# Peptides against a protein of PDB entry 7AE7: the designs that were tried, part 8

Target 1, 321 residues: chain A of PDB entry 7AE7
Amino acid sequence: KVYKDLREFLEVLEQEGQLIRVKEEVNPEPDIAAAGRAAANLGKNQPAVFFEKIKGYKYSVVTNVHGSWQNHALMLGLDKNTSTKDQFYELNRRWDKFPVPPNVVKREAAPCKENVIDKDINLFEILPLYRINEQDGGFYISKASVVTADPEYPDDFNKLNVGTYRIQVKDRDRVGIQALAMHDIAVQLEKAEAENKPLPIAITIGNNPLVTFMASTPVGYNQNEYEFVGALQDGVPMDIVKSDLYDHLYVPAGSEVVLEGHIIPRVRTVEGPFGEFPGSYSGARLQCEVKIDRITHRTNPIFENLYLGIPWTEIDYLMAL

## One batch from the design tools (peptide; aimed at target 1 P28 E125)

Design b1_p10_1_s2 (made by RFdiffusion4, then SolubleMPNN; from b1_p10_1, 5 letters changed)
Fold by OpenDDE base, seed 5:
Structure b1_p10_1_s2 (fold): chain B 321 residues (1-321), chain A 10 residues (1-10)
Amino acid sequence: as target 1 above (321 residues)
Amino acid sequence: SLDELLKKAQ
């Protein structure tokens, strides 16, 4: 089984008994985090939790999508009871199919383009934002696949980076992003900042689960994560679409929300604290700031966000193979 | 329901 988007995956999770649907209105805090912890405590078969209604918001939240070995097996299109060993063998077998180039679809064929916001941007109108951990210094977008390119080689598709970074909401149209020196985005940002230029960015939320997986998996600077997604789809290309603002940035065609903008050159603002690990907060630091210039989104967009309550976290499963 | 989920986790 191959998934075009998050929705197809959530359907399979629900069919396989790996998704709990909460239909009643919940409070963003503390109910989302409480439900995530509750799901994590259900044992080895930790389900995703889908919240249809969030008080004060228009749209839904899903958490713990990658939160179990069963969910990981299903992500690979395997039986949910496939052993970790067999999942590893299958992943390695598929990895050897790299590169599998993505299909570039037309704008009108991309679900992420169904709606556009190009003025009066307010992230709170699109994303049901909440504190993941009680002591977080703000609202985080923790499962975004962030797309950037090399500003010296913008047309080199092999240098297109799709990564997962800690993103704090700073304002209605601004986010802080943690670009560490070890990340490919930091290399690209350094080049842009050397010339005092903005770095184009697309922050994509609610993707095909293999996009999220590959965005959390380190690859070479000259390797494209989308070409690995195609490999992990056993040779089936994924669908991408050109960003609205930038000719050289491509986003997953099925993304629930795409935040297009730029990293402001040579600006650093306070970001954090964030509870990255249970009982451990990374301190507040000066981090990069992104201005959001355009949003595209699916109708009734689903905000996929990370579960971080009690080990095993989604990060543990995303990094375990 | 949320309450049912929370109860199952206790």
Scores: peptide ipSAE 0.324, ipTM 0.897, DockQ to the pose 0.033
OpenDDE base, seeds 1, 2, 3, 4: peptide ipSAE 0.235, 0.258, 0.227, 0.301; ipTM 0.864, 0.873, 0.866, 0.889

Design b1_p10_1_s3 (made by RFdiffusion4, then SolubleMPNN; from b1_p10_1, 5 letters changed)
Fold by OpenDDE base, seed 2:
Structure b1_p10_1_s3 (fold): chain B 321 residues (1-321), chain A 10 residues (1-10)
Amino acid sequence: as target 1 above (321 residues)
Amino acid sequence: MLDELLKKSQ
């Protein structure tokens, strides 16, 4: 089975008993993190947790989408009881199908384009933001697929990067992003900053689970993550759409929310602390700052965010494959 | 329900 978007995957998780739906209104803190920890304690078959109603917010949250080997098997369109060994064999078999180029769909066919916000941007109106860890220095978007391009070669699709980065909300229309030197985004940012130019960026939230998986998987600088998604879909292309602000940036057609903007050149602001691992906080550091210039989103967008409560964390599953 | 989930995790 292949999934077009997060919603098709959540439907399968629910059918397979790998999703808990919380229908009552919850407090963003501590209830979301508490429910995630509770789900992790149910045993090895950790379900996703979907919160329909968040106090003070309009929209829903889902966590722990990649939080088990059963969820990973289902992501690959396999039986939920497929062994970890057989999942690895299937991943390796499908990896050899690279590259599988994506389909570029029309704007009218892309669910991520259903709604537009281009003025009075307020991230808190679109995303039910909460502290993941009690000691976090702010609200984080921890499971976004971030799209950037090489500013010297913007039309080279092989240099289009889709990565996962730590993103702290700084203001209504601003986020901090951690671009480490080992990440492809850092190479692209260095080129933009050399010319004192903004780096175009699209931060995509609530994707096809294989997009999120590939965004967390290191690939070569001249390899496109979308072409690996098609390979991991056993040769079925994924659907992408052109961003609204930039002709050279493409986003998943089914994204729940797309934040389009730019990294401000040569600006660094305090970001953190964040609990990257249980019991370890990365200290506050000077990090890059993104201005959000446009939002597109699906009607009733789902905020997918990372679960970090107890080892094995959702990151451990994403990195273990 | 959230309360049931929390109780099962204890």
Scores: peptide ipSAE 0.035, ipTM 0.735, DockQ to the pose 0.033
OpenDDE base, seeds 1, 3, 4, 5: peptide ipSAE 0.022, 0.015, 0.017, 0.017; ipTM 0.541, 0.546, 0.558, 0.567

Design b1_p10_1_s4 (made by RFdiffusion4, then SolubleMPNN; from b1_p10_1, 3 letters changed)
Fold by OpenDDE base, seed 2:
Structure b1_p10_1_s4 (fold): chain B 321 residues (1-321), chain A 10 residues (1-10)
Amino acid sequence: as target 1 above (321 residues)
Amino acid sequence: MLDELLEKSK
């Protein structure tokens, strides 16, 4: 089975008993994190947790989408009881199908384009933001697939990067992003900053689970993550759409929310602390700052965010494959 | 329900 978007995957998780739906109104803190920890304690078959109603917000949250080997099997379109060994064999078999180029769909066919916000941008109106860890220095978007391009070769699709980075909300229309030197985004940012130019960026939230998986998987600088998604879909291309602000950036057609903007050149602001691992906080550091210039989103967008409560964390599953 | 989930985790 291949999934077009997060919603199709959540439907399968629910059918397979791998999703808990919380229908009552919850407090963003501490209820979301508490429910995530509770789900993790149910045993090895850790379900996703979907919160329909968040106090003070309009939209829903889902966590722990990749939080078990069963969820990973289902992500690959396998039986939920497929062994970890067999999942790895299948992953490796499909990896050899690279590259599988994506389909570029029309704007009218892309669910991520259903709604547009281009003025009075307020991230808190679109995303039910909460502290993941009690000691976090702010609200984080921890499971976004971030799209950037090489500013010297913007039309080279092989240099289009889709990565996962730590993103702290700084203001209504601003986020901090951690671009480490080992990441492809850092190479692209260095080129832009050398010319004192903004780096175009699209931060995509609530994607096809294989997009999120590939965004967390290191690949070569000249390899496109979308072409691996097609390989992992056993040769079925994924659907992408052109961003609204930039002709050279493409986003998943089914994204729940797309934040389009730019990294401000040569600006660094305080970001953190964040609990990256249980019991370990990365200290506050100077990090890059993104201005959000446009938002597109599906009607009733789902905010997918990372669960970090107890080992094995959702990150551990994403990195273990 | 959230409460049931929290109770089962104890």
Scores: peptide ipSAE 0.064, ipTM 0.777, DockQ to the pose 0.033
OpenDDE base, seeds 1, 3, 4, 5: peptide ipSAE 0.024, 0.032, 0.061, 0.027; ipTM 0.700, 0.731, 0.779, 0.711; seed 1 fails the geometry check

Design b1_p10_2 (made by RFdiffusion4)
Pose (drawn by RFdiffusion4):
Structure b1_p10_2 (pose): chain A 313 residues (1-149, 158-321), chain P 10 residues (1-10)
Amino acid sequence: KVYKDLREFLEVLEQEGQLIRVKEEVNPEPDIAAAGRAAANLGKNQPAVFFEKIKGYKYSVVTNVHGSWQNHALMLGLDKNTSTKDQFYELNRRWDKFPVPPNVVKREAAPCKENVIDKDINLFEILPLYRINEQDGGFYISKASVVTANKLNVGTYRIQVKDRDRVGIQALAMHDIAVQLEKAEAENKPLPIAITIGNNPLVTFMASTPVGYNQNEYEFVGALQDGVPMDIVKSDLYDHLYVPAGSEVVLEGHIIPRVRTVEGPFGEFPGSYSGARLQCEVKIDRITHRTNPIFENLYLGIPWTEIDYLMAL
Amino acid sequence: MLDEYLEKSK
């Protein structure tokens, strides 16, 4: 099976006993992070946890989506009990199908274009943002796929919420931004960027894939789907930016020129906090989202947690 | 309440 969006994958997870629904209202902190740690601590057949009600918010959160070998196998379309070695072989075989060009769809057909917010941008009205770890510098978006511009790149970068319509980003960790970053800051011009949240599991998996192999990222997702191309759609504001047609939330924005502010600290996969450093800020100019969006976020702590599964094979 | 959460985010 191939998943057009996060919601089909969550349906499969729930049918397979790999998704737990939390119906009672929970507080943002520390409840969501604590549940993410506990789900990771179950050790075997760790499920995704779906929070339907978060105090003071309108929408729902899902966590630990990738956080088990069962979830990982289901992401690949295999039986949930497929061994880790056999999943490795299946990924090795599909790796060679690269490239599989994506299908570009019309705006009216992309679920991520159902709702538009073009003014008075407020991330908190869409995303139930919360603190992941006690010493984090702020509320974080820890599982976004970020699109920048065959020269189109998708990657995962930790995003700290700074204001209703502003976030932080480590721009010098996106090694295609940094030739356009010099030109843009030298000329005081903005650099367009797209932040996608709530994606097909293979899109997130591709976004965590090593940068050393300069692939075409969306064309790699078609390879992981064993030759089935993925659907992408053009962003509202920037014609050279394409986002997954099924994303739950799309934040279209730009990197603010000549602005450096304190970002962090935040957790890193080696199990420790990073330090606080001066980093770039991104202004959100537009939000498009699916009706009743789902905030797919990720808990990160002492290994093993979901990030280890996203990096393993 | 969202204003409070925004201030907490900082």

Design b1_p10_2_s1 (made by RFdiffusion4, then SolubleMPNN; from b1_p10_2, 3 letters changed)
Fold by OpenDDE base, seed 2:
Structure b1_p10_2_s1 (fold): chain B 321 residues (1-321), chain A 10 residues (1-10)
Amino acid sequence: as target 1 above (321 residues)
Amino acid sequence: MLDELLKKSQ
């Protein structure tokens, strides 16, 4: 089975008993993190947790989408009881199908384009933001697929990067992003900053689970993550759409929310602390700052965010494959 | 329900 978007995957998780739906209104803190920890304690078959109603917010949250080997098997369109060994064999078999180029769909066919916000941007109106860890220095978007391009070669699709980065909300229309030197985004940012130019960026939230998986998987600088998604879909292309602000940036057609903007050149602001691992906080550091210039989103967008409560964390599953 | 989930995790 292949999934077009997060919603098709959540439907399968629910059918397979790998999703808990919380229908009552919850407090963003501590209830979301508490429910995630509770789900992790149910045993090895950790379900996703979907919160329909968040106090003070309009929209829903889902966590722990990649939080088990059963969820990973289902992501690959396999039986939920497929062994970890057989999942690895299937991943390796499908990896050899690279590259599988994506389909570029029309704007009218892309669910991520259903709604537009281009003025009075307020991230808190679109995303039910909460502290993941009690000691976090702010609200984080921890499971976004971030799209950037090489500013010297913007039309080279092989240099289009889709990565996962730590993103702290700084203001209504601003986020901090951690671009480490080992990440492809850092190479692209260095080129933009050399010319004192903004780096175009699209931060995509609530994707096809294989997009999120590939965004967390290191690939070569001249390899496109979308072409690996098609390979991991056993040769079925994924659907992408052109961003609204930039002709050279493409986003998943089914994204729940797309934040389009730019990294401000040569600006660094305090970001953190964040609990990257249980019991370890990365200290506050000077990090890059993104201005959000446009939002597109699906009607009733789902905020997918990372679960970090107890080892094995959702990151451990994403990195273990 | 959230309360049931929390109780099962204890």
Scores: peptide ipSAE 0.035, ipTM 0.735, DockQ to the pose 0.033
OpenDDE base, seeds 1, 3, 4, 5: peptide ipSAE 0.022, 0.015, 0.017, 0.017; ipTM 0.541, 0.546, 0.558, 0.567

Design b1_p10_2_s2 (made by RFdiffusion4, then SolubleMPNN; from b1_p10_2, 5 letters changed)
Fold by OpenDDE base, seed 5:
Structure b1_p10_2_s2 (fold): chain B 321 residues (1-321), chain A 10 residues (1-10)
Amino acid sequence: as target 1 above (321 residues)
Amino acid sequence: SLDELLARSQ
């Protein structure tokens, strides 16, 4: 089984008993985090939790999508009861199929393009934002696949980077991003900042689960994560679409929300604290700031965000492979 | 329901 988008995966999770649907209206705090912790405490078969209605918001939230070995098996299109060993074996077998180039679809064929917001941008109207941890310094987008390119080689598809970074919402149209020196985005940002130029960015939310997985998996600077997604799909190309603002940035065609913008050169603002790990907060630091210039989104977009309440967290599962 | 989920986790 191959998934075109998050929705197809959530359908399979629900069919397999690996998704709990909360249909009643919940408070974004503390109910989302509480439900995530509750789901994590259900033992080995930790389900995703889908919240249909969030008080004060228009759209839905899903958490803990990658929160179990069963969900990982299903992500690979395997039986949910596939052993961890067999999952690793299959992952490694498929990894050797790299590269599998993605299909570039037309704009009209991309679900992420169903709606456009290009003025009066307000992230709070599109994303049901909440504090993941009680002591977080703000609202985080913790499970986004962030697309950037090399500003010196913007047309080199092999240098297109799709990564997962800690993103704090700073304003209606601003986010802070943690671009660590060890990440490919930091190399690209350094090049842009050397010339005092903005770095084009697309922050994609609610993706095909293998996109999210690969965005969380370090690869070489000259390796494209989308080509690994195709490999992990056992040779089936994933679908990507050109961003609206930038000819050289491509986003997953099925993304629930795409935030297109730029990293502001040579600007650093306070970001954090964030409870990245249970019982530990990374302190507040000066981080990069992104201006959001355009949003595209699916109708009734699903905000996928990480579960981080207690071990094993989604981060633990995403890093375990 | 949320309450059922919370109850099952206890």
Scores: peptide ipSAE 0.330, ipTM 0.902, DockQ to the pose 0.033
OpenDDE base, seeds 1, 2, 3, 4: peptide ipSAE 0.251, 0.286, 0.258, 0.315; ipTM 0.876, 0.888, 0.879, 0.897

Design b1_p10_2_s3 (made by RFdiffusion4, then SolubleMPNN; from b1_p10_2 with Y5L S9G)
Fold by OpenDDE base, seed 5:
Structure b1_p10_2_s3 (fold): chain B 321 residues (1-321), chain A 10 residues (1-10)
Amino acid sequence: as target 1 above (321 residues)
Amino acid sequence: MLDELLEKGK
């Protein structure tokens, strides 16, 4: 089984008994985090939790999508009871199919382009933002696949980077992003900042689960994560679409929300704290700032965000293979 | 579902 988007995966999770749907209105705090912790305590078969209605918001939240070995097996299109060993063997077998180039679809064929916001941008109108951890210094977008390119080689598709980074909401149209020196985005940002130029960025939310997996998996600077997604789809190309603002940035065609903008050159602002691990907070630090210039989104977009709280977290499953 | 989930997760 191959998934075009998050929605197809959530449907399979629900069919397989690996998704709990909360239909009643919930408070973003503390109910989302409490429900996530409760789901994590259900034992080894930790389900995703889908919140249909969030008080004060228009749209839905899903969490714990990658939060179990069963969900991980289903992501690979395997039986949910496939052993971790067999999942590993299958992942390795598929990995050898790299590269599998993505299909570039037309704008009209991309679900992420159903709606456009190009003025009066307010992230709170599109994303049901909440504190993931009680002591977080703000609202985080913790499961985004962030797309950037090499500003010296913008047409080199192999240098197109799709990564997962800690993103704090700073304003209606601004986010802080943690671009550490070990990340490919930091290399690209350094090049842009050397010329005092903005770095183009697309922050994609609610993706095909293999996109999220690959964005969380380190690859070489000259390796495209989308070409690995195709490999992990057993040779089926994924669908990508050109960003609206930038000719050289491509986003997953099925993304629930795409935040297009730029990293402001040579600007650093306070970001954090964030509870990355149970019982540990990363301190507040000066981090990069992104201006959001355009949003595209699916109708009734689903905000996918990480479950964090008690082990095993989604990060543990995303990094376990 | 929320209350049931919270109760099961205790």
Scores: peptide ipSAE 0.234, ipTM 0.865, DockQ to the pose 0.035
OpenDDE base, seeds 1, 2, 3, 4: peptide ipSAE 0.133, 0.144, 0.192, 0.215; ipTM 0.818, 0.826, 0.847, 0.855

Design b1_p10_2_s4 (made by RFdiffusion4, then SolubleMPNN; from b1_p10_2, 4 letters changed)
Fold by OpenDDE base, seed 5:
Structure b1_p10_2_s4 (fold): chain B 321 residues (1-321), chain A 10 residues (1-10)
Amino acid sequence: as target 1 above (321 residues)
Amino acid sequence: MLDELLKKGQ
């Protein structure tokens, strides 16, 4: 089984008994985090939790999508009871199919383009933002696949980077991003900042689960994560679409929300703290700032965010293979 | 339901 988007995966999770749907209105705090912890305590078969109604918001939240070995097996299109060993063997077998180039679809064929916001941008109108951990210094977008390119080689598709980074909401149209020196985005940002230029960025939320997996998996600077997604789809290309603002940035065609903007050159602002691991907070640091210039989104967009709190977290499953 | 989930996760 191959998934075009998050929605097709959530449907399979629900069919397989790996998704709990919460239909009643919940408070963003503390109910989302409490329900995530409760789901994590259900044992080894930790389900995703889908919140249909969030008080004060228009749209839904899903968490713990990658939060079990069953969900990981289903992501690979395997039986949910496939052993971790057999999942590993299948992942390795598919990895050898790299590269599998993506299909570039037309704008009209991309679900992420159903709606556009190009003025009066307010992230709180699109994303049901909440504190993931009680002591977080703000609202985090923790499961985004962030697209950037090499500013010296913008047409080199092999240098197109799709990564997962810690993103704090700073204002209605601004986010802080943690671009560490070990990340490919930091190399690209350094090049842009050397010329005092903005770095183009697309922050994509609610993706095909293999996009999220590959964005969390380190690859070479000259390797495109989308070409690995195609490999992990057993040779089926994924669908991408050109960003609206930038000719050289491509986003997953099925993304629930796409935040298009730029990293502001040579600006650093306080970001954090964030509870990355149970019982540990990364301190507040000066981090990069992104201006959001355009949003595209699916109708009734689903905000996918990480479950964090008690082990095993989604990060543990995303990094375990 | 949230309450049922919370009860099962306790």
Scores: peptide ipSAE 0.141, ipTM 0.813, DockQ to the pose 0.035
OpenDDE base, seeds 1, 2, 3, 4: peptide ipSAE 0.064, 0.071, 0.079, 0.098; ipTM 0.764, 0.771, 0.783, 0.792

Design b1_p10_3 (made by RFdiffusion4)
Pose (drawn by RFdiffusion4):
Structure b1_p10_3 (pose): chain A 313 residues (1-149, 158-321), chain P 10 residues (1-10)
Amino acid sequence: KVYKDLREFLEVLEQEGQLIRVKEEVNPEPDIAAAGRAAANLGKNQPAVFFEKIKGYKYSVVTNVHGSWQNHALMLGLDKNTSTKDQFYELNRRWDKFPVPPNVVKREAAPCKENVIDKDINLFEILPLYRINEQDGGFYISKASVVTANKLNVGTYRIQVKDRDRVGIQALAMHDIAVQLEKAEAENKPLPIAITIGNNPLVTFMASTPVGYNQNEYEFVGALQDGVPMDIVKSDLYDHLYVPAGSEVVLEGHIIPRVRTVEGPFGEFPGSYSGARLQCEVKIDRITHRTNPIFENLYLGIPWTEIDYLMAL
Amino acid sequence: YDEFLEKSRS
């Protein structure tokens, strides 16, 4: 099976006993992070946890989506009990199908274009943002796929919420931004960027894939789907930016020129906090989102947690 | 949301 969006994958997870629904209202902190840690602590057949009600918010959160070998195998379309070695072989075989060009779809056909917010941008009205770890510098978006511009790149970068319409980003960790970053800051011009949240599991998996192999990213997702191309759609504001047609939330924005502010600290996969450093800020100019969006976020702590599964094979 | 924003800034 191939998943057009996060919601089909969550449907498969729930049918397979790999998704737990929390119906009672929970507080943002520390409840969501504590549940993410506990789900990771179950050890075997760790499920995704779906929070339907978060105090003071309108929408729902899902966590630990990738956080088990059962979830990982279901992401690949295999039986949930497929051994880790057999998943490795299946990924090794599909790796060679690269490239599989993506299908570009019309705006009216992309579920991520159902709702538009073009003014008075407020991330909190869409995403139930919360603190992941006690010493984090702020509320984080820890599982976004970021699109920048064959020269189109998709990657995962931790994003700290600074204001209703502003976030932080480590721009010097995106090694295609940094030739356009010099030109843009030198000329005081903005650099367009797209932040996608709530994606097909293979899109997130591709976004965590090592940068050393300069692939085409979306063409790699078609390879992981064993030759089935993925659907992408052009962003509203920037014609050279394409986002997954099924993303739950799309934040279209730009990197603010000549602005450095304190970002962090935040957790890193080696199990420790990073330090606070001066980093770039991104202004959100537009939000498009599916009706009743789902905030797919990730807990990060002492290994093994979901990030280890996203990096392993 | 004001409260949440202030929590985020802290």

Design b1_p10_3_s1 (made by RFdiffusion4, then SolubleMPNN; from b1_p10_3, 3 letters changed)
Fold by OpenDDE base, seed 5:
Structure b1_p10_3_s1 (fold): chain B 321 residues (1-321), chain A 10 residues (1-10)
Amino acid sequence: as target 1 above (321 residues)
Amino acid sequence: MDELLAKSRS
């Protein structure tokens, strides 16, 4: 089984008993985090939790999508009861299929392009933002696949980077992003900042689960994560579409929300604290700031965000493979 | 929510 988008995966999770649907209206705080912890306490078969209605918001939230070995098996299109060993075996077998180039689809064929917001941008109207942890310094987008390119080689598809970074919402149209020196985005940002130029960025939310997985998996600077997604789909190309603002940035065609913008050169603002790990907070630091210039989104977009709070978290599972 | 919380305690 190959998934075109998050929705197809959520359908399978639900069919397999690996998704709990919360139909009643919930408070974004503390109910989302509480439900996530409750799901984590269900043992080894931790389900995703889908919140249909969030008080004060128009759209839905899903958490803990990658929160179990069963969900990882299903992500690979395997039986949910596939052993961890067999999952690793299959992952490694498919990894050797790299590269599998993605299909570039037309804009009209990309679900992420169903709606456009290019003025009066307000992230709070599109994303049901909440504090993941009680002591977080703000609202985080913790499970986005962030697309950037090498500003010196923007047309080199092999240098297109899709990564997961800690993103704090700073304003209606601003986010802070943690670009660590060890990440490919930091190399690209350094090049842009050397010339005092903005770095084009697309922050994609609610993706094909293998995109999210690969965005969380370190690869070489000259390796494209989308080509690994195709490999992990056992040779089936994933679908990507050109960003609206940038010819050289491509986003998953099925993304629930795409935030297009730029990293502001040589600007650093306070970001954090964030409860990245249970019982510990990453302190507040000066981080990069992104201006959001355009949003595209699916109708009734689903905000996928990480479950954090008690082990095992989604981060633990994403790092375990 | 209540059902989820109840299941998590069982």
Scores: peptide ipSAE 0.096, ipTM 0.787, DockQ to the pose 0.030
OpenDDE base, seeds 1, 2, 3, 4: peptide ipSAE 0.041, 0.065, 0.069, 0.056; ipTM 0.732, 0.762, 0.765, 0.752

